# Peptides against a protein of PDB entry 3QIS, part 328

Target 1, 334 residues: chain A of PDB entry 3QIS
Amino acid sequence: PSLELSRREFVFENVKFRQLQKEKFQISNNGQVPCHFSFIPKLNDSQYCKPWLRAEPFEGYLEPNETVDISLDVYVSKDSVTILNSGEDKIEDILVLHLDRGKDYFLTISGNYLPSCFGTSLEALCRMKRPIREVPVTKLIDLEEDSFLEKEKSLLQMVPLDEGASERPLQVPKEIWLLVDHLFKYACHQEDLFQTPGMQEELQQIIDCLDTSIPETIPGSNHSVAEALLIFLEALPEPVICYELYQRCLDSAYDPRICRQVISQLPRCHRNVFRYLMAFLRELLKFSEYNSVNANMIATLFTSLLLRPPPNLMARQTPSDRQRAIQFLLGFLL

## One batch from the design tools (peptide; made by RFdiffusion4, then SolubleMPNN)

Design b2_p29_1_s3 (from b2_p29_1, 13 letters changed)
Fold by OpenDDE base, seed 1:
Structure b2_p29_1_s3 (fold): chain B 334 residues (1-334), chain A 29 residues (1-29)
Amino acid sequence: as target 1 above (334 residues)
Amino acid sequence: WQEEWEKLFEEIRKEMEEFRKKYLEEKLK
């Protein structure tokens, strides 16, 4: 069996978080026998491609002289965004198109990723006094390393470094402030806030806006801005309530005093973000007659975002654990 | 608690508005 490929090199320029890119190529059976093709893992890989890449179809049959179009889809989700932001992973891969009883055909995938504030740590964002696209990649690495060290020192109750007055972190990420301040100013009376989905195009504009600027106003509908806040919180590498405190939050869920003490033990950036979000959500609840938002809905929605189980416990989360997590947040909203 | 949250919210807003102002002033130089 033999295949002819219309293209073997693919370049994905300016790959962004949540922006789908597609490249297509054709494969043709130029042999005299039917053939089966499949994308196969390289030696030591579990998958035929990196998590941000997909081939469609990834397998199939071709009759003699048959041609099929294959789509290579690049999509950076929350699962890949953090490692791409740090440069730990890159928009580079090699696909192996295997022909049954035939040859292997290699496809080269390359490109560049544009860093996002989505999937960046709260600590790094608090140190980041410019839009992420204005920050040199080398400095992003330094900010992540410094942010990790500051988180560890905060958890260990070590004295903060003597940060010069110019290097003082923001109390909250500017991106969270921009989203929340917009919603506070413009969305308190928005009917079905957090219940109506945003527009995908507007979400992309909001992401690009936050990555490239510090605007006076965020573009898009209140629903899109609200969903962008949810996406931001979901994409955090470390949730607003750090994984280390997850179980203590569940254990304290019915004691508001202990809940407060647990939150006080968060790293400064996480604690400030949590408090800021709770203040905002409490303000939204004052307008429940207008926005149809209630404490149970908000607690249910934000619990999965703010109080994520550690990866090792995610598969073991019980309905009781979820209810405790909701109850923990309710104690801050009521 | 409500007063503490409202105070925190206003303190953050003020600091971030001053931050945005400085950033814009620096970008115009």
Scores: peptide ipSAE 0.479, ipTM 0.921, DockQ to the pose 0.746
Fold by OpenDDE base, seed 5:
Structure b2_p29_1_s3 (fold): chain B 334 residues (1-334), chain A 29 residues (1-29)
Amino acid sequence: as target 1 above (334 residues)
Amino acid sequence: WQEEWEKLFEEIRKEMEEFRKKYLEEKLK
């Protein structure tokens, strides 16, 4: 069997978080026999592509002289955004298009990723005094390293943050402030807030706005701004409540005093973000007659975002654990 | 704790508004 490929080199320029890009190519059976094609893993890989890449279709049959269009889809989800932001991964891959009993055809994928504040650590964002797209990539790496070291020092209660030499971190990420301050100003009376989805185009505009500027106002509907906050919290490499405190939150869920003590043990940035979000959500609950927001809905929604099980426990989360996690958050909303 | 968090919310708002103002003033130079 043999194939002709219309293209073998693909460049995905300016890849962004949650922005789908597609490149298409055609494969043609120029042989005399039917062929089965599939994308296969390289010798050292478990998957045929990196997590941010997909081929559609990834397999199929071609009769003699048949042609099929294949879409190469690049999509940076919450699962890939952090490793791309850090430069640990890049928009580079090689796909192997295999013919059954035939040849391998290599496709080169290349491009560039544009860093996002989405999927960046709270610690790094608190140190980031400009939009992420204005920060040199080298400095982003330094900010993540410094953030890791400060988080460890904070968890170990060893060294007070050396308040002296480096520019003082923000109390909360400017991106969280921009989202929450907008919602606080404009969305407290918004009907069905956090219940109505945003528009995908507006979400992309909000992400781009937060990555490139410090605006006076966020573009888009209140629903899109609200969803952008949810997406931001979901995309955090570590949830607002650090994984190390997850079990203690569940164990304390019915004791409000212990719950407060657990939160006080969070790293400064995480603690500030948690308190800031709870203050905001409590304010929204005062307007429940207007916005249809209630404590149970908010607790259910935000618990999955703020109090995520550690990756090793995620598959084992019981309905009881979920209820305890919700109860933990309810103790801060009521 | 509510009053502490409402105070924190207002302190953050003030600090971040000053920060935004400073950033915009630096960008105009």
Scores: peptide ipSAE 0.514, ipTM 0.933, DockQ to the pose 0.755
Fold by OpenDDE base, seed 4:
Structure b2_p29_1_s3 (fold): chain B 334 residues (1-334), chain A 29 residues (1-29)
Amino acid sequence: as target 1 above (334 residues)
Amino acid sequence: WQEEWEKLFEEIRKEMEEFRKKYLEEKLK
């Protein structure tokens, strides 16, 4: 059996978080026998492609002289955004198209990724005084390393070095402030806030806006801005409540005094963001007659974003653990 | 507690507005 491929080299330019790109090619059975094709893992890989790439279809049968279109889809989710932002991974891969009882055909995937504030740590964003697209890649690496060291010092209760006034971190990421300040100004009376989904096109515009500028106003509906805040919190590599404090939050869920002590032990950036979000959400709850937002809805929604189980415990989360996590957050909303 | 949260929210708003102003002034130079 043999295949003819219309293309073997694919370039995905300007790949962005949550923006689907597609490249298509054709495979043709130029042989005289039916053939089965499949994308197969390379010798040392468990998967046929990187997590941000997929082929559709990834396998199939071709009759003699049959042709099929294959779509190569590049999509950076929350699961791939952090490693692409850091440059640990890149938009480069090799796909192996295997023909049963035939040859292997190699496809080269290349391109460039555009960094996003989505999937960047709170610590790095607090140091980032410019939109992420204005920050040189070399400085992004330095900001991540410095951010890790500051988080560690904060957890160890080490006094932050009196870094010069120019190097002082923001109290909260500018991106969180932009989202929350917009919602506070314009969305407190918005009916069904956090219940109505945003528009996908508006979400992409909001992401691009936050990555490239510090606007006076965020584009899109209040629903899209609200959903962008949820996406931002979901995409954080470390949740607003650090994984290290997860169990202590659950254990303290029914003691408001201990809950406050646990939050006081968060790294400065995480603690400030938590407090800022709780202040905002409490303000929204004052307008519950207008926005249909209630404490149980907010606690249920934000608990999964702010108080995530550590990856090693995620598979073991009980309904009781979820209820304790909700109760922990309710103690700050009420 | 509510007054402490409202105060924190306003302190952050003020600091971030000053930050945005400074950033815009630096872009105009």
Scores: peptide ipSAE 0.503, ipTM 0.929, DockQ to the pose 0.699
Fold by OpenDDE base, seed 3:
Structure b2_p29_1_s3 (fold): chain B 334 residues (1-334), chain A 29 residues (1-29)
Amino acid sequence: as target 1 above (334 residues)
Amino acid sequence: WQEEWEKLFEEIRKEMEEFRKKYLEEKLK
């Protein structure tokens, strides 16, 4: 069996978070026998491609003189955004198209990724006084490394951040402030806020806006701005409530005094973001007659975003643990 | 504690508005 491929090299320029790109090629059976094709893992890989890449179809049969279109889809989700932002991974891969009883055909995938404030740590974003696209990639790496080291130091030693450093971090990420301040100003009376989904095109515009500018107003509907806040919180490499405090939040869920003490132990940026979000959500709840938002709905929605189980415990989360997590947040909303 | 959080919210808003203003002033130079 033999295949003819219309193309073997693919370039994905300016790959962005949540923006699908597609490249297509054709495979043709130029032989006299039916053939089965499949994408196969390389010797050291568990999967035929990186998590941000997909082939469709990834396998199939071709009759003699049959031709099939294959789509190579590049999509950066929350699962790949952090490693691409740090430069730990890149838009580079090699696909192996295997022909049963035939040859291997190699496809080269290349391109560039554009960093996003989505999937960047709260610590790095608090140090980042410019839009992420205005920050040199080398400085982004340094900011993530410094942020990790400061978090580790803050957990080991209650050393106050030296108030005298000429570059004092922001109290909260500017991106969170932009989203929350917009919602506070314009969305408190919005019917079905956080219940109605945003528009995908508007979400992309909001992401691009936050990555490239510090606007006075965020583009898009209040629903799209609200969903962008949810996406931002979901894409955080570490949730607003650090994984180390997850169990203590559950254990304290019915004691409001202990709940406040647990939050006081968060790193400064995480603590500020948590308090800022709770203050906003409490303000939003004052307008429940207009926006149809209630404390139980908000607590249920934000619990999965703010108070995520550690990766090692995700498979073991009980309905009781989920209810305790919701109760923990309710104690800050009521 | 509600008043403490309302104060914090307003403090953050004020600081971030001052930050945005400073950033825009620096970008225009």
Scores: peptide ipSAE 0.507, ipTM 0.931, DockQ to the pose 0.756

Design b2_p29_1_s4 (from b2_p29_1, 13 letters changed)
Fold by OpenDDE base, seed 3:
Structure b2_p29_1_s4 (fold): chain B 334 residues (1-334), chain A 29 residues (1-29)
Amino acid sequence: as target 1 above (334 residues)
Amino acid sequence: WQKEMEELFEEIRKEMEEFKKKYLEELEK
């Protein structure tokens, strides 16, 4: 069996978080026998491609003189955004198109990724006083390393960060502030806030806005701004409540005094973001007659975002654990 | 607790408005 491929080199320029790109090519059976094709893993790989790449179809049969279109889809989700932001991974791959009883065909994937504040740590963002697209990639790496080291120091030493030597970090990421401050100013009376989905185009505009500027106003509807906040919190490499405190939050869920003590043990940026969000949500709840928002809805929605189980415990989460997690957040909203 | 949260919210809001102001003043130079 043999194939003819219309193209073997693919370039994905300016890949962004949550923005789908597609490149297409054709494969034709120029042989005299039916053939089966499939994308196969390279040596030592578990998958035929990186998590941000997909082929559609990834396998199939071709009769003699049959042609099929294959789509190569590039999509950076929350699962790939952090490793692409840090430069640990890149928009580069090699696909192996295998023919049963035939030869392999190699496809080269290349391109560039544009960093996002989505999927960046709270620690790095508190140090980042410019839009992420203005920050050199080398400085992003340094900010992540410094953020890791300061988190470790804050866990080991109750020593206040020496106020003296480096530019004082922001109390909260400017991106969270921009989103929350917009919602606080303009969305408190918005009917069905956090219940109505945003528009995908507006979400992309909001992401691009936060990545490239410090705007006077965020573009899009209040629903899109609200959903952008949820997406931001979901995309965090570490949740607002650090994984190390997850079990303690569940154990304290019915004691408001202990709940506050657990939150006080968060790293400064995480603690500030948590308290800032709770203060905002408590303010939003004062307008429940207008926005149809209630404490149980908010606690249920934000629990999965703020108080995530560690990856090793996700498969073991019980309905009781979920209820305790919701009760923990309710203690800050009521 | 309510008062503590309101005070913190206003503190953060004030600091971030001061930050935004400084950022804009730097862009004008």
Scores: peptide ipSAE 0.474, ipTM 0.921, DockQ to the pose 0.738
Fold by OpenDDE base, seed 2:
Structure b2_p29_1_s4 (fold): chain B 334 residues (1-334), chain A 29 residues (1-29)
Amino acid sequence: as target 1 above (334 residues)
Amino acid sequence: WQKEMEELFEEIRKEMEEFKKKYLEELEK
């Protein structure tokens, strides 16, 4: 069997978080026999491609002189955004198109990723006094290393940050503040807030706006701004409540005094973000007659975002654990 | 708790508005 490929090199320029890019190519059976094709893993790989890449179709049959279009889809989800932001992974891959009883055909994938504030740590974002797209990649690495060291120090010792340095971190990420302050100013009376989905085009505009600027106003509807906040919290590499405190939150769920003590042990930036979000959500609850927002809805929605089980416990989460997690958050909303 | 959260919310709001103002003033130069 033999194949002809219309293209073997693919370049994905300016790949962004949640923005789908597609490149298409054709494969043709230029042989005299039917053939089966498939994308196969390289030696020691479990998958035929990196998590941000997909081939469609990834396998199939071709009759003699038949041609099929294959789409290469690049999509950076919450699962790939952090490793791409840090430069641990890159928009580079090699695909192996295998022909049954035939040859292997190699496809080269290349491109560049544009960093996002989505999927960046709270610690790094508190140190970023400019939009992430204005920060050199070398400085992003330094900010992540410094952020890791400060997180470790804050977990071991409540060292007061020196108040007077020009290098003082922000109390909360500017991106969280921009989203929350917009919702506080404009969305307190918004009917069905956090219940109506945003528009995908507006979500992309909001992400691009936060990555590139400090705007006067965030573009899009209140629903899109609200969903962007949820996406931001979901994409955090470390949730607002650090994984180390997850079990203690569940154990304390019915004691509001212990719950507050657990939150006091968070790293400074995580603690500030948690308290800031709780203050905002409590303010929204005062307008429940207008916005249809209630404490049970908010607790159920935000618990999965703020209090994620550690990856090793994810498969073992019981309905009881989920109820305790909701009860923990309810103690801050009521 | 409520008073502490309201005070923190207003403190953050004020600090971040001052930060935004300074950032915009730097871009105009």
Scores: peptide ipSAE 0.475, ipTM 0.922, DockQ to the pose 0.770
Fold by OpenDDE base, seed 4:
Structure b2_p29_1_s4 (fold): chain B 334 residues (1-334), chain A 29 residues (1-29)
Amino acid sequence: as target 1 above (334 residues)
Amino acid sequence: WQKEMEELFEEIRKEMEEFKKKYLEELEK
């Protein structure tokens, strides 16, 4: 059996968070026998491609002289955004198209990724005083390393960030402030806020806006801005409540005094973001007659974003743990 | 607690508006 491929080299330029790109090619059975094709893992790989790539179809049968179109889809989700932002991973892969009882055909995937504030740590973002797309990649790496070291110092030593020779970090990421300040100014009376989904096109415009500028106004509907805030919080590599405090939050869920003490132990940027979000959400709750937002809805929605179980505990989360997590957050909203 | 959160919210808002203003003034130079 043999295949003819219309293309073997694919370039995905300017790959962005949550923006689907597609490249298509054809495979043709130029043989005289039916054949089965499949994408197979390389030696030592568990998957045939990286998490941000997929082939559709990834397997199939071809009759003699049959042709099939294969789509190569590049999509950076929350699961790949952090490692692409850091440059730990890149838009590069090799796909192996295997023909049963035939040859292997190699496809080369290349391209470039454009960094996003989505999937970047709160610590790094507090140090970014300009849009992420204006920050040199070398400086992004330095900001991430410094941010990690300061987080560890804050957790271990309870020492206030030394007001040393480095520029003072922002109290909260400018991106969170832009989103929240927009919602505070324009969305307090928005009916069904956080209940109505945003538009996908508007979400992409908001992401691009936050990555490239410090706008006067965020584009899109209040619903799209609200959903962009949820996406931002979901995409954080470390949740607003650090994984190290997860269990203590659950254990304290019914004691508001202990809950406040647990939050006081967060790294400065995480603590500020948490308190800022709680203050904002409490302001929204004052307008519940207009926006249909209530504390139970907000607590249920934001708990999964702000208070995530550590990766090692995700599979073990009980209904009781979820209820405690919601109760913990409710204590800050009431 | 309510008052503390309102004060913090206003503090952050003020600091970030000052930051934004400074950033825009730097872009105009």
Scores: peptide ipSAE 0.475, ipTM 0.922, DockQ to the pose 0.707
Fold by OpenDDE base, seed 1:
Structure b2_p29_1_s4 (fold): chain B 334 residues (1-334), chain A 29 residues (1-29)
Amino acid sequence: as target 1 above (334 residues)
Amino acid sequence: WQKEMEELFEEIRKEMEEFKKKYLEELEK
């Protein structure tokens, strides 16, 4: 069997978080026999491609002289955004298109990723006094390393290292402030806030706006700004409530005093973000007659974002654990 | 708790508005 490929090199320029890019190519059976094609893993890989890449179709049959279009889809989700932001991974891959009883065809994937404040740690963002797109990638790595060390010291109650000439970090990330301050100013009376989805185009504009600027106003509808806040919280590499405190939050869920003590043990940036969000949501709840938002809805929605189970416990989350997690947040909203 | 949250919210709002103002003033230079 033999295939002809219309293209073997693909370049994905300016790949962004949640922005789908597609490149298409054609494969043709130029042989005289039917053939089966498939994308196969390289020798040491479990998957035929990196998590941000997909081929569609990834397998199929071709009759003699038959042709099929294959789409290479690049999409950076919350699962790939952090490793791309840090430069640990890159928009580079090699695909192996295997022909049954035939040869392998190699496809080269290349491109560049544009860093996002989405999927960046709260600690790094609190130190980042300019839009992420203005920060050199080398400095982003340093900010993440420093952020990790400061988180660990805070959790261990270790003596702060010397107040070296490092500029005082922001109390909260400017990106969270921009989103929340917009919602506070303009969305408190918005009917069905956090219940109506945003527009995908507006979400992309909001992400790009936060990555590139400190705007006077965030673009898009209040629904899109609200959803962008949810996406931001979901994309955090470490949730607002650190994984280390997850179980303690569940155990304390019915004791408001212990709940506050658990939150006080968060790293400063996480604690500030949590309290800031709770203050905002409590303010939003004062307008329930206008926005149709209630404490149970908000607690249910934000629980999955703020109080995520550690990866090792995700598969074991019981309905009781979910209810405790909701109850934990309710204690801050009522 | 309510008062603490309101005070924190206003503190953050004030600090971030001052930060934004400073940032914009630096961009105009």
Scores: peptide ipSAE 0.472, ipTM 0.921, DockQ to the pose 0.772

